Peptides against a protein of PDB entry 2L9B. Designs and how they scored, part 80

Target 1, 91 residues: chain A of PDB entry 2L9B
Amino acid sequence: ANFLSQKFPELPSGIDVNINMTTPAMMISSELAKKPKEVQLKFLQKFQEWTRAHPEDAVSLLELCPQLSFVTAELLLTNGICKVDDLIPLA
Target 2, 91 residues: chain A of PDB entry 2L9B as posed
Amino acid sequence: ANFLSQKFPELPSGIDVNINMTTPAMMISSELAKKPKEVQLKFLQKFQEWTRAHPEDAASLLELCPQLSFVTAELLLTNGICKVDDLIPLA

## One batch from the design tools (peptide; made by RFdiffusion4, then SolubleMPNN)

Design b1_p27_1_s3 (from b1_p27_1, 13 letters changed)
Fold by OpenDDE base, seed 3:
Structure b1_p27_1_s3 (fold): chain B 91 residues (1-91), chain A 27 residues (1-27)
Amino acid sequence: as target 1 above (91 residues)
Amino acid sequence: SARLEKAKEGLELMNKKIDEYLEEQKK
């Protein structure tokens, strides 16, 4: 089982992750999960604002560091911002 | 590349869902 499947057992299979993605994602997500919900939401909002102001840089960041996509997905799921089925197209 | 397209799609999803969440919280 991959990282996402372990944390979210109802998440559909199909997302391939290797150690280079799993370990960093787990580390970052673990630290963020220690923060209050309000802090996590504020983090997402700040990131959202930055992505809209710098769309090309944002895409480049996620392309260069695909681990961040898993971190973002977990934040959305754990805070009730998205549902598991919302992530199916990204698998 | 496939990874590039997934990055774009992921950002679109994130922004959409955050907007919807914030709007729902205002109700």
Scores: peptide ipSAE 0.538, ipTM 0.888, DockQ to the pose 0.635
Fold by OpenDDE base, seed 2:
Structure b1_p27_1_s3 (fold): chain B 91 residues (1-91), chain A 27 residues (1-27)
Amino acid sequence: as target 1 above (91 residues)
Amino acid sequence: SARLEKAKEGLELMNKKIDEYLEEQKK
């Protein structure tokens, strides 16, 4: 099973998440998961603010580093900010 | 490209969900 399947066994079947993105994401997410929830939330808020201030750069960053999208998704899921179903259209 | 569109969609989703979460926490 891939990283997402291990952490979220209720994932719907048919989600295409390749190991080239999930393995790096797993490494980064593991480090973030060591931090308290308040720190994780602060990180998301600061990142959100940055993306709104620099939308072009934000899109470019995620385009160039698609693994970062999985890190973000993992943070949203882990902190109960979104559900797996919310991510299906992005898979 | 597909990757570009997915990046845009992902950011939109993230921002929406964070906003909704923060609003819910105010209650």
Scores: peptide ipSAE 0.536, ipTM 0.888, DockQ to the pose 0.648
Fold by OpenDDE base, seed 4:
Structure b1_p27_1_s3 (fold): chain B 91 residues (1-91), chain A 27 residues (1-27)
Amino acid sequence: as target 1 above (91 residues)
Amino acid sequence: SARLEKAKEGLELMNKKIDEYLEEQKK
């Protein structure tokens, strides 16, 4: 299953996903989606602040846990912070 | 590596878009 393709069928093909990527992302994203928009935005802001305070650790986190990229992508999309076209270069 | 560069690119995108979003909300 392709997590991003399932949730966002307008995305172009080429995103490499497998069960180890899709399942964790789907689980995390579904739980976050249950929270109010304000809570989701607060989460993103706190994560952003952490990434700026610890840039090397942040990059390492996403490198080691690429599933989180799918989670962040959906959060950005569903909250109107990002457009599908913005994600194309990441595919 | 490819994963490293994608991680950096994704993080940069996220931070940029969040900043832009917050600025737009202030208007």
Scores: peptide ipSAE 0.535, ipTM 0.888, DockQ to the pose 0.669
Fold by OpenDDE base, seed 5:
Structure b1_p27_1_s3 (fold): chain B 91 residues (1-91), chain A 27 residues (1-27)
Amino acid sequence: as target 1 above (91 residues)
Amino acid sequence: SARLEKAKEGLELMNKKIDEYLEEQKK
């Protein structure tokens, strides 16, 4: 199983991701998880503000670096901001 | 492309869920 399946055992099996995306995401998420919850939330809020101010750049960033989508997903899940079922449409 | 569409959908989901979370924290 990939890192997402290991970290989130309730994640639907239909999400297929390759090692080139999961490994970098795992490393980044691990570092972020070491920070206090308040820091993680502040990071998400600042990123949200940036995406709204620069929508074209934000889309380009995730298109060129799809690994970041997994980092974001894990942050949302671990902080109770979303549920696993919310991610199904992205599979 | 599929990657482009997933990027757009991912950002939309993130922003929506963050907004909802912050609103819930005010209660």
Scores: peptide ipSAE 0.535, ipTM 0.887, DockQ to the pose 0.631

Design b1_p27_1_s4 (from b1_p27_1, 14 letters changed)
Fold by OpenDDE base, seed 1:
Structure b1_p27_1_s4 (fold): chain B 91 residues (1-91), chain A 27 residues (1-27)
Amino acid sequence: as target 1 above (91 residues)
Amino acid sequence: SARLQQAKEGLELMNKKIDEYLKKQKE
């Protein structure tokens, strides 16, 4: 089983889990997971603030670097900020 | 494009969920 299927067994099918996105996501998520929950939340908040201040750049970033979407999703899931069902519309 | 729309929806979801989470933490 691939990384996403193993960690998020309820994740809907159809999400791209190819090596080009999975490997970078695993690396980034692994490093972030080493940090305390408070640090992870602070990271999300700062990222959120940046996306609101620079919406066009934020969209471009995630469009061009979809790996970051996986990182974001994992942070939301592992910190209890969202549920797997919340990701269904994106899959 | 589909990827563009997905990016927009992803950001919207993230922002919404973070806001809701922070709101709950303050309650």
Scores: peptide ipSAE 0.549, ipTM 0.892, DockQ to the pose 0.650
Fold by OpenDDE base, seed 2:
Parts: sequence; structure tokens; C-alpha cells
Structure b1_p27_1_s4 (fold): chain B 91 residues (1-91), chain A 27 residues (1-27)
Amino acid sequence: as target 1 above (91 residues)
Amino acid sequence: SARLQQAKEGLELMNKKIDEYLKKQKE
């Protein structure tokens, strides 16, 4: 099983997760997952604040580094902030 | 481009879901 299948065994069929995003992001996601939940949430909040303060740069960052989009999605899923179905339109 | 639109939609989703989560945690 790949990384996503292992972490989220109940993934619905038909979701297209690009391996070019998934594979590079695995290391980052794994390291973040080692941190306490409070640290992960704090990271998300700080990132959210930054994106609101610098929206153009934030969009550029995710456009240039699509692996970061995957990392963000993984954090949202892992911490119960969103559901897999919420990500389907973005896949 | 598709990648640009995906980035924008991803940020929108992230911000929305984080806000909703934080609101729920206060309740």
C-alpha cells in the first residue's frame, strides 16, 4: 500500500492523487506527523495567517511547490479539520 | 492555468476549514 492508502484506508475510489505531489510530500508529512497535535495546529494557524497577509505570495508558493498543497491537505485530514470528500474537487 | 486555479482553490478550502474548526473548538 502507498502512503495515502496506509494513512487513510477508507479513501474512496476514483480520487486522483498525483504521485508527483504525493511522493515528494511524504517525507514532509511524515516529519510533521511526528509532532504533537498542538504543534501541527499551530503550524496551520501560522500558515493561515501568513497566507491572509500575503495572498499573492501564498498562491505563487503553492503553484510553484505543489507538494506543499499535498502536505497541507494531509495536515487537514490527519487533524480532522476536513474530510476526504472535501478534497475531491481539488484532486 | 490549472495549477494556479488549484492553488487558489486549495487556499480557499484550507482557510475555510481552519476557521470552521477553530469556531467549533470554541463551542
Scores: peptide ipSAE 0.550, ipTM 0.892, DockQ to the pose 0.656
Fold by OpenDDE base, seed 4:
Structure b1_p27_1_s4 (fold): chain B 91 residues (1-91), chain A 27 residues (1-27)
Amino acid sequence: as target 1 above (91 residues)
Amino acid sequence: SARLQQAKEGLELMNKKIDEYLKKQKE
């Protein structure tokens, strides 16, 4: 299954995601999507602040848990913070 | 590694876009 292709069919082909990445991302994203936009934005801001305070740990987290990249991507898209074209280089 | 670079790029993208969004909201 391809998480990004499923949720964002306008993305170009070439995204390779295994089930171990897709399922957790879908689960987390679905739960976050149930929250008000303000809560989602606050979550992103707090996460952003943490990443800036702990840049090496943040990179390690995303490296070790690449599923989170899909979660953040969807949060950015659904909240109008990012466009699909912005994600193409990461696909 | 590719995974490391992807993580860095993703983080950079996220932070940049959030900053831009917040800036626009204040304008």
Scores: peptide ipSAE 0.552, ipTM 0.892, DockQ to the pose 0.659
Fold by OpenDDE base, seed 3:
Structure b1_p27_1_s4 (fold): chain B 91 residues (1-91), chain A 27 residues (1-27)
Amino acid sequence: as target 1 above (91 residues)
Amino acid sequence: SARLQQAKEGLELMNKKIDEYLKKQKE
């Protein structure tokens, strides 16, 4: 089972991850999960604002560091911002 | 590439869902 499947057992399979993505994602998510919900939401909002101001840089960042996509997905799920079904197209 | 497409789709999803979440919080 991959990182997302272990953390979210109801998440559909289909996302392939390797050690280079799984370990960093787990580490980052673990640290963020220790913060209050308000802090996590603020983090997402700040990141959102940055991505809109710098769309090309944002895409490059996620392409270069695909681990961050899993971190973002977990933040959305754990904070009730998205549902498991919303991630199916990305699987 | 596949990763490029995934990155773009991921950002689109994130932005959309955050917007919807914030909208619901105001209602």
Scores: peptide ipSAE 0.551, ipTM 0.892, DockQ to the pose 0.618

Design b1_p27_2_s1 (from b1_p27_2, 14 letters changed)
Fold by OpenDDE base, seed 1:
Structure b1_p27_2_s1 (fold): chain B 91 residues (1-91), chain A 27 residues (1-27)
Amino acid sequence: as target 1 above (91 residues)
Amino acid sequence: SAAARLQQAIANLELMNEKIDEYLKSH
């Protein structure tokens, strides 16, 4: 079993997407954008809490699923939590 | 490289957490 299977035993079946970073990120971001802002913020808060509780696992997750970095970036931008210039060092 | 991806992941987490904290503080 890989990292995801071990750490997330209740993980549902995945959805087939293009094997790149941009398209999956757009798809995920689009789904999240359909939710109310408070739901999006709650998602970020829960994710934040998990990353702080499991920092090494969080790093491993982002390495394994780099599309999540784009998703979080889009959430931050869309909700006015950060500016594009804030992301330049990561680009 | 693997090292570069690791550093980017760490930087991304730090940025996200910092910005979320700042946002919540101001709202």
Scores: peptide ipSAE 0.330, ipTM 0.791, DockQ to the pose 0.664
Fold by OpenDDE base, seed 4:
Structure b1_p27_2_s1 (fold): chain B 91 residues (1-91), chain A 27 residues (1-27)
Amino acid sequence: as target 1 above (91 residues)
Amino acid sequence: SAAARLQQAIANLELMNEKIDEYLKSH
């Protein structure tokens, strides 16, 4: 059993996407952007809580799924939580 | 490198959490 199956046993099968970081991030961001602002914020808050409760697992998740960094960045930008300049160190 | 990826992941998490906290304090 890999990390994802162990930590997220109820994770759905998902869909096949191109093997890169950009396309998956764009697809995920696009779907999240269709949700109301409050839903997007709630998602970030729940993710934040989980990362703080499980920092080692959070790091492992981002290493395994680096596209999530782009997704979170997009959510932060579109919801006015951060500015583009805040992301420069991550570029 | 693996070390670079680790630090990048940590930086991403710290940035996200910091900005979310700041946002919530102002709303």
Scores: peptide ipSAE 0.344, ipTM 0.800, DockQ to the pose 0.691
Fold by OpenDDE base, seed 3:
Structure b1_p27_2_s1 (fold): chain B 91 residues (1-91), chain A 27 residues (1-27)
Amino acid sequence: as target 1 above (91 residues)
Amino acid sequence: SAAARLQQAIANLELMNEKIDEYLKSH
């Protein structure tokens, strides 16, 4: 079993997407963008809490699902939490 | 490379946590 299966055993089956970082990220971001700002912020806060409680797992998740890095970046930008210049070190 | 992916993951987490904290502090 991979990381996702081990850490999220009740996670439903996903949908296959083009094998790249951009397309999956765009799809996820699009769905999240449909939610109210409060829901998006809550998502970020809960994710933040989990990453702080499980730093090694968080790193493993981002390594396995690198598209999530783009998803979080989009959430930060669209909600005014960070500026584009803040993301330059990640490029 | 594997090393590059690891460092990028760490940097992303740190950036996210930092910016969220700053945002919440100012709101």
Scores: peptide ipSAE 0.335, ipTM 0.795, DockQ to the pose 0.639
Fold by OpenDDE base, seed 2:
Structure b1_p27_2_s1 (fold): chain B 91 residues (1-91), chain A 27 residues (1-27)
Amino acid sequence: as target 1 above (91 residues)
Amino acid sequence: SAAARLQQAIANLELMNEKIDEYLKSH
């Protein structure tokens, strides 16, 4: 329930978004896309490191915030890290 | 289902980590 508050106590308030996965993912991806590629890659690397260090929390986060799966997928595609065909098994 | 969402989350993490590793290895 309050997983985010417990694990990420310094999270800001955020902004209101539509109650779906597509719109929030698009908004987040759009904001990330405004950053330099190096910043996007650094974000992915830091997220990767965190997921490996905290696998159970990472799974819980993605279950609670499934839009993040779309965000990471979009980052991978946009930065040429993966192809659309790589995502087909996840659809 | 909850089980399906769990497996999707795991698969997403595995894909991300694999592709990032491959990218960093080649760049």
Scores: peptide ipSAE 0.342, ipTM 0.799, DockQ to the pose 0.638

Design b1_p27_2_s2 (from b1_p27_2, 13 letters changed)
Fold by OpenDDE base, seed 1:
Structure b1_p27_2_s2 (fold): chain B 91 residues (1-91), chain A 27 residues (1-27)
Amino acid sequence: as target 1 above (91 residues)
Amino acid sequence: DAAARLARAKANLALMNEKIDEYLKKH
Protein backbone atom coordinates (compact mmCIF):
# COMPACT_ATOMS: atom_id res chain seq x y z
CA ALA B 1 0.00 0.00 0.00
CA ASN B 2 2.77 2.42 0.88
CA PHE B 3 4.64 1.53 -2.27
CA LEU B 4 1.73 2.51 -4.48
CA SER B 5 1.06 5.70 -2.56
CA GLN B 6 4.68 6.76 -2.73
CA LYS B 7 5.31 5.94 -6.35
CA PHE B 8 1.91 7.02 -7.60
CA PRO B 9 0.78 9.98 -5.51
CA GLU B 10 -2.03 10.72 -7.95
CA LEU B 11 -3.44 7.23 -7.63
CA PRO B 12 -7.15 7.37 -6.87
CA SER B 13 -8.71 5.39 -4.07
CA GLY B 14 -9.41 1.77 -4.81
CA ILE B 15 -12.75 0.12 -5.37
CA ASP B 16 -14.17 -2.96 -3.75
CA VAL B 17 -13.48 -6.17 -5.65
CA ASN B 18 -13.41 -9.87 -4.87
CA ILE B 19 -10.39 -11.06 -2.94
CA ASN B 20 -8.90 -12.97 -5.83
CA MET B 21 -6.85 -12.30 -8.92
CA THR B 22 -9.28 -13.26 -11.66
CA THR B 23 -12.27 -11.06 -10.90
CA PRO B 24 -10.30 -7.82 -10.44
CA ALA B 25 -8.46 -8.51 -13.66
CA MET B 26 -11.70 -9.06 -15.53
CA MET B 27 -13.13 -5.81 -14.21
CA ILE B 28 -10.10 -3.78 -15.21
CA SER B 29 -9.86 -5.48 -18.57
CA SER B 30 -13.53 -4.85 -19.19
CA GLU B 31 -13.09 -1.13 -18.64
CA LEU B 32 -10.07 -1.01 -20.90
CA ALA B 33 -11.90 -3.00 -23.55
CA LYS B 34 -14.47 -0.20 -23.79
CA LYS B 35 -11.77 2.09 -25.14
CA PRO B 36 -10.68 2.23 -28.77
CA LYS B 37 -7.86 -0.08 -29.78
CA GLU B 38 -5.59 2.93 -30.21
CA VAL B 39 -6.12 3.85 -26.57
CA GLN B 40 -5.44 0.31 -25.43
CA LEU B 41 -2.23 0.17 -27.44
CA LYS B 42 -1.15 3.55 -26.14
CA PHE B 43 -1.74 2.32 -22.62
CA LEU B 44 0.46 -0.70 -23.22
CA GLN B 45 3.18 1.41 -24.77
CA LYS B 46 3.20 3.89 -21.91
CA PHE B 47 3.29 1.07 -19.41
CA GLN B 48 6.10 -0.57 -21.33
CA GLU B 49 8.11 2.64 -21.32
CA TRP B 50 7.60 3.01 -17.60
CA THR B 51 8.69 -0.55 -16.87
CA ARG B 52 11.87 -0.03 -18.85
CA ALA B 53 12.62 3.23 -17.10
CA HIS B 54 11.84 1.79 -13.66
CA PRO B 55 12.46 -1.96 -13.80
CA GLU B 56 12.82 -2.40 -10.05
CA ASP B 57 9.55 -0.61 -9.39
CA ALA B 58 7.84 -2.56 -12.15
CA VAL B 59 8.82 -5.85 -10.56
CA SER B 60 7.68 -4.64 -7.16
CA LEU B 61 4.37 -3.52 -8.61
CA LEU B 62 3.68 -6.94 -10.08
CA GLU B 63 4.66 -8.62 -6.83
CA LEU B 64 2.27 -6.44 -4.85
CA CYS B 65 -0.45 -6.45 -7.49
CA PRO B 66 -0.22 -9.78 -9.31
CA GLN B 67 -3.67 -9.20 -10.79
CA LEU B 68 -2.04 -6.62 -13.03
CA SER B 69 -0.27 -9.45 -14.81
CA PHE B 70 -3.64 -10.87 -15.74
CA VAL B 71 -4.80 -7.48 -16.98
CA THR B 72 -1.82 -7.06 -19.26
CA ALA B 73 -2.12 -10.63 -20.46
CA GLU B 74 -5.75 -10.08 -21.39
CA LEU B 75 -4.86 -6.92 -23.26
CA LEU B 76 -2.19 -8.77 -25.19
CA LEU B 77 -4.61 -11.54 -26.08
CA THR B 78 -7.58 -9.40 -27.08
CA ASN B 79 -5.44 -7.14 -29.26
CA GLY B 80 -3.74 -10.04 -31.00
CA ILE B 81 -0.35 -9.17 -29.60
CA CYS B 82 0.17 -12.65 -28.19
CA LYS B 83 -1.42 -16.09 -28.24
CA VAL B 84 -2.67 -18.22 -25.38
CA ASP B 85 0.25 -20.56 -25.87
CA ASP B 86 2.61 -17.68 -25.17
CA LEU B 87 1.21 -17.42 -21.66
CA ILE B 88 1.59 -21.09 -20.73
CA PRO B 89 5.04 -20.63 -19.17
CA LEU B 90 3.56 -18.03 -16.80
CA ALA B 91 0.77 -20.28 -15.56
CA ASP A 1 7.50 -18.61 -2.53
CA ALA A 2 8.90 -15.10 -2.55
CA ALA A 3 11.51 -16.20 -5.03
CA ALA A 4 8.82 -17.74 -7.20
CA ARG A 5 6.77 -14.54 -7.20
CA LEU A 6 9.82 -12.55 -8.14
CA ALA A 7 10.71 -14.89 -10.96
CA ARG A 8 7.16 -14.84 -12.29
CA ALA A 9 7.03 -11.06 -12.21
CA LYS A 10 10.25 -10.79 -14.16
CA ALA A 11 9.12 -13.38 -16.66
CA ASN A 12 5.81 -11.60 -17.15
CA LEU A 13 7.49 -8.28 -17.82
CA ALA A 14 9.91 -9.85 -20.24
CA LEU A 15 7.11 -11.53 -22.16
CA MET A 16 4.99 -8.40 -22.31
CA ASN A 17 7.84 -6.25 -23.53
CA GLU A 18 8.91 -8.80 -26.09
CA LYS A 19 5.45 -9.21 -27.56
CA ILE A 20 4.78 -5.49 -27.67
CA ASP A 21 8.07 -4.94 -29.45
CA GLU A 22 7.25 -7.62 -31.98
CA TYR A 23 3.81 -6.17 -32.55
CA LEU A 24 5.07 -2.64 -33.06
CA LYS A 25 7.66 -3.90 -35.49
CA LYS A 26 4.92 -5.33 -37.68
CA HIS A 27 2.47 -2.45 -37.39
Scores: peptide ipSAE 0.577, ipTM 0.911, DockQ to the pose 0.676
Fold by OpenDDE base, seed 3:
Structure b1_p27_2_s2 (fold): chain B 91 residues (1-91), chain A 27 residues (1-27)
Amino acid sequence: as target 1 above (91 residues)
Amino acid sequence: DAAARLARAKANLALMNEKIDEYLKKH
């Protein structure tokens, strides 16, 4: 996508996956889940900082890559940062 | 549609930021 190429020019080439929201999210979440809790939390915090510094870009990213919303949700749930009920309004 | 996607993106972002903040204050 144009947005990703422009905002993250140093990203390596991606791997094609099924064009849906679930499969890519599951793959990403699986890889992140292999990391220590501290690494997962650091990832969330760094992402949070970026979103606050670039709110419009952050929204655009989630629009372009809705799979990422599922990734973040999984991280929040598995690390006890939110409850399932907190995600209901997003469904 | 596009409007719904935008709304969901904003809501997800807000939720994430809110919950991370709350978590960090608690720990």
Scores: peptide ipSAE 0.578, ipTM 0.911, DockQ to the pose 0.639
Fold by OpenDDE base, seed 2:
Structure b1_p27_2_s2 (fold): chain B 91 residues (1-91), chain A 27 residues (1-27)
Amino acid sequence: as target 1 above (91 residues)
Amino acid sequence: DAAARLARAKANLALMNEKIDEYLKKH
């Protein structure tokens, strides 16, 4: 099994997306944006907790799936947690 | 390259965690 299947066994079936970083991120972010702000914040907090508990896995995940970096960045921006200028060094 | 990808991943995590912490202090 691949990394995602091993670490997240309860993942639902995925959908086909363009093989790039931007389009998949937009698609994922659009689904998250349909949820209330509180749900989005809870998602970020749970993800944060997981990254702190599993730092090596978290780094590996973002290396393998850089789209997720855009998803989290989008969540930070849309919820007023960071500014665009904060992301410039990461571009 | 691989080193750059690793550095970006670490930097992204650091930024995310920092900003979430700051946000939670304010709210």
Scores: peptide ipSAE 0.577, ipTM 0.911, DockQ to the pose 0.659
Fold by OpenDDE base, seed 5:
Structure b1_p27_2_s2 (fold): chain B 91 residues (1-91), chain A 27 residues (1-27)
Amino acid sequence: as target 1 above (91 residues)
Amino acid sequence: DAAARLARAKANLALMNEKIDEYLKKH
């Protein structure tokens, strides 16, 4: 989408994945899970800071790429930052 | 619909921010 090109001009080319919400998110989460926990936490912190600085763009990104919601949720769960019960309202 | 997608996106961000804040405060 034009939004991705404009807001993330340095974004590398992607690859084709199964057309659904869960499978792409699982693939991304799997790669992130291979990184040290400190790196995962730092990623969340930097993403958090960006969303607060650019709230409109952050919302637009999640609307365009709802798979990212699964990625962030998985990071929160696996690092003990939230519980499964916390995510029930988002289902 | 568009309104539902927008609401879910906002709710997701709010939850993420809240939980990260709580985690950092605790640690």
Scores: peptide ipSAE 0.580, ipTM 0.911, DockQ to the pose 0.674

Design b1_p27_2_s3 (from b1_p27_2, 13 letters changed)
Fold by OpenDDE base, seed 2:
Structure b1_p27_2_s3 (fold): chain B 91 residues (1-91), chain A 27 residues (1-27)
Amino acid sequence: as target 1 above (91 residues)
Amino acid sequence: SSQARLQQAIANLELMNEKIDEYLKKH
């Protein structure tokens, strides 16, 4: 089993997308943006909790799936949690 | 490089966690 299947066994099968960072991230962000704000915030909180509980896995996940960095950045911006200037150090 | 990717991942996580914490303090 791959990393995602092992760490997130309840995760449904994804859609076949191009292997790059931006396109998959934009697609994921678009789907998340369709959810209520409360759902988006809950997702971020649960993801935060998981990353703190499993820091080594979290780092590996972002290395293997860099599109997730884009997704989280979009969620932070869309929900007013951060501003564009806050993301400059990551560019 | 591998080193650069690692540091970028760490920075991304730290920024996300920091901003979420700050947001939750205000809401």
Scores: peptide ipSAE 0.371, ipTM 0.818, DockQ to the pose 0.659
Fold by OpenDDE base, seed 3:
Structure b1_p27_2_s3 (fold): chain B 91 residues (1-91), chain A 27 residues (1-27)
Amino acid sequence: as target 1 above (91 residues)
Amino acid sequence: SSQARLQQAIANLELMNEKIDEYLKKH
């Protein structure tokens, strides 16, 4: 928790996602976490395909909505696609 | 800064794509 808060400062801290207003990105993460692993992986693959087909738009999206980095990080960690140490370079 | 946010976005995308590729190679 401390690591994610430090590495994703654009994510609002101290907000209870269950009772407070959340960003669209946070809602996406929450809903995806309820889905089976296969669905989460499929989402990542589709997002990957889109980012490679539209790299400028992908960068703009993440720049506009920094909270999406939290969404992707959570998906990667939860599904064992990466380890927390892999996120260290992202400061 | 704007420059920092841009570089962060790029780094995030690179990490995501790299790790997904590596994962799919093993599974």
Scores: peptide ipSAE 0.370, ipTM 0.813, DockQ to the pose 0.612
Fold by OpenDDE base, seed 4:
Structure b1_p27_2_s3 (fold): chain B 91 residues (1-91), chain A 27 residues (1-27)
Amino acid sequence: as target 1 above (91 residues)
Amino acid sequence: SSQARLQQAIANLELMNEKIDEYLKKH
């Protein structure tokens, strides 16, 4: 298992854990983790705002880039916005 | 399947949005 799968065993299912999918997510998460909490939260808020403004495009994006689910999940977990148990229904 | 991926994407978005909203209400 890759780093994300090991650290977050309850990540949403149905996502390709192939290196080609998880490596980009790991890189994104690592870069975001270097930023202050406020910056990470702002990123989530801006992404949330966009997804609400463009729900169909957002769905298409996640279908196209399912690895983004890893990024968002990790951001939610590391910032205490959700718990691992909150992700179980998606696993 | 394609339908499963669609539902997964929707569920992921809903989870994210819900949790962010809940967090912001408390902070």
Scores: peptide ipSAE 0.370, ipTM 0.814, DockQ to the pose 0.651
Fold by OpenDDE base, seed 1:
Structure b1_p27_2_s3 (fold): chain B 91 residues (1-91), chain A 27 residues (1-27)
Amino acid sequence: as target 1 above (91 residues)
Amino acid sequence: SSQARLQQAIANLELMNEKIDEYLKKH
């Protein structure tokens, strides 16, 4: 068992991607970009709520799946929630 | 995990939450 199976027992199966950060992030972002903006925003809001309710688990998730940080960053950029300069300290 | 990855995760979460909050105030 791993962190994901433990914390998310109803997690659906994913798809195979290259074992790196850039390609998986691009694929996830691409799928999210196909959804309406309101859906993308709702995703961010729900994720925000969960991270605030479970900060330790949220940190563990991002450590385990660092590509999610790139996904969220892309969502922030594409939806005009932040600009590239805001992300420089994280680069 | 490494200390660097931990701090990066924390920083990413904080930035995301901050920017989302600011966005929602405007929209």
Scores: peptide ipSAE 0.363, ipTM 0.816, DockQ to the pose 0.659

Design b1_p27_2_s4 (from b1_p27_2, 11 letters changed)
Fold by OpenDDE base, seed 4:
Structure b1_p27_2_s4 (fold): chain B 91 residues (1-91), chain A 27 residues (1-27)
Amino acid sequence: as target 1 above (91 residues)
Amino acid sequence: SAEERLARAKANLELMNQKIDEYLAKH
């Protein structure tokens, strides 16, 4: 919680959701899926750039919020950036 | 375990970055 507040001070106000592995990911993916492909790709690119600029923070984020890995995986799949077989090692 | 979570996080980032790079190289 403190990590997220420090590293992402401009986060929008959150809403209460059931905390589990899949529900938050499904909600985020659903919202992103409503956006044009270009917006989805831009999101991935900006996130990628951030992870490369802050690799340790990026790893920490995914450790704290493993649901985010499901979001990115879904984006990769739906935009044809990867195949299901590419994700098998992560399952 | 903590080690397992760390390994998965790193693997996820690696996969994402690799696939995005490959995609952008083709588009």
Scores: peptide ipSAE 0.563, ipTM 0.905, DockQ to the pose 0.658
Fold by OpenDDE base, seed 2:
Structure b1_p27_2_s4 (fold): chain B 91 residues (1-91), chain A 27 residues (1-27)
Amino acid sequence: as target 1 above (91 residues)
Amino acid sequence: SAEERLARAKANLELMNQKIDEYLAKH
């Protein structure tokens, strides 16, 4: 919680959602899926750039919020960037 | 465990970055 506040000061106010591995990620993925493919790709590229610029923070973020891994995986699948078999080793 | 969570986080990032790179190389 402290990590997110410090590293992402522009985060919007929290939304009352069920706190588990799947539900928050599904909600995020649903909203992203409404955007054009180009927007989804741009999101992935910007996130990629940030992870490369801040690898330690990126790892910490995914440890704290593993739901984000589900979000990115969903984006990769729906946009044909990876196959479902590519994700099996991550389970 | 903490070690397992760390390993999964790193693996997820690596896979994502790899697949995005490969995709962009083709498009």
Scores: peptide ipSAE 0.563, ipTM 0.905, DockQ to the pose 0.662
Fold by OpenDDE base, seed 1:
Structure b1_p27_2_s4 (fold): chain B 91 residues (1-91), chain A 27 residues (1-27)
Amino acid sequence: as target 1 above (91 residues)
Amino acid sequence: SAEERLARAKANLELMNQKIDEYLAKH
């Protein structure tokens, strides 16, 4: 079993995303952007809480799925939580 | 490299958490 299946057994089975990092991340961001702002903020807060409770797993998740960093960045930008200049050192 | 991927992951988490905290403090 892979890391995601092991750490998140409640998640349904998905498909591999092997096209590239950018396109899949944009698709995920697009789906999240369809949700109300309140839902997007709630998602970020829940994810934040989880990363603080499980920092080692959070780092491993982002190493395994760097697309999530792109998704999170888009959420931060879209909701006015950060600006583009904040992301430059991470590029 | 593996070291670079690890560093980027940690930096992204730190940035995210910092910015969310700052946002929530204002709202």
Scores: peptide ipSAE 0.564, ipTM 0.904, DockQ to the pose 0.654
Fold by OpenDDE base, seed 3:
Structure b1_p27_2_s4 (fold): chain B 91 residues (1-91), chain A 27 residues (1-27)
Amino acid sequence: as target 1 above (91 residues)
Amino acid sequence: SAEERLARAKANLELMNQKIDEYLAKH
């Protein structure tokens, strides 16, 4: 639960949100959706690069914060990077 | 379970990376 603080010590203080999968994901997705497609793509690319450089940390992050999986899925869908059928195995 | 959460995390990362790669390859 303290993974984020340890790995990202310079993260600013956040806000407390409902402890579930949907609410935080919707909030994050909503904010990202306000950005241009190019920015969203850059976000995905940078996140991808980080996951490949730090695969164990990336897995731990998604374990701890499964909401992020919903965020990434939403980004993939809305930007035409994947189809809904592609997400079926994850459900 | 912990095992399920781990498996789901790995699967999500794999899917994301695969789809991004495929997207970038054709754009």
Scores: peptide ipSAE 0.562, ipTM 0.904, DockQ to the pose 0.644

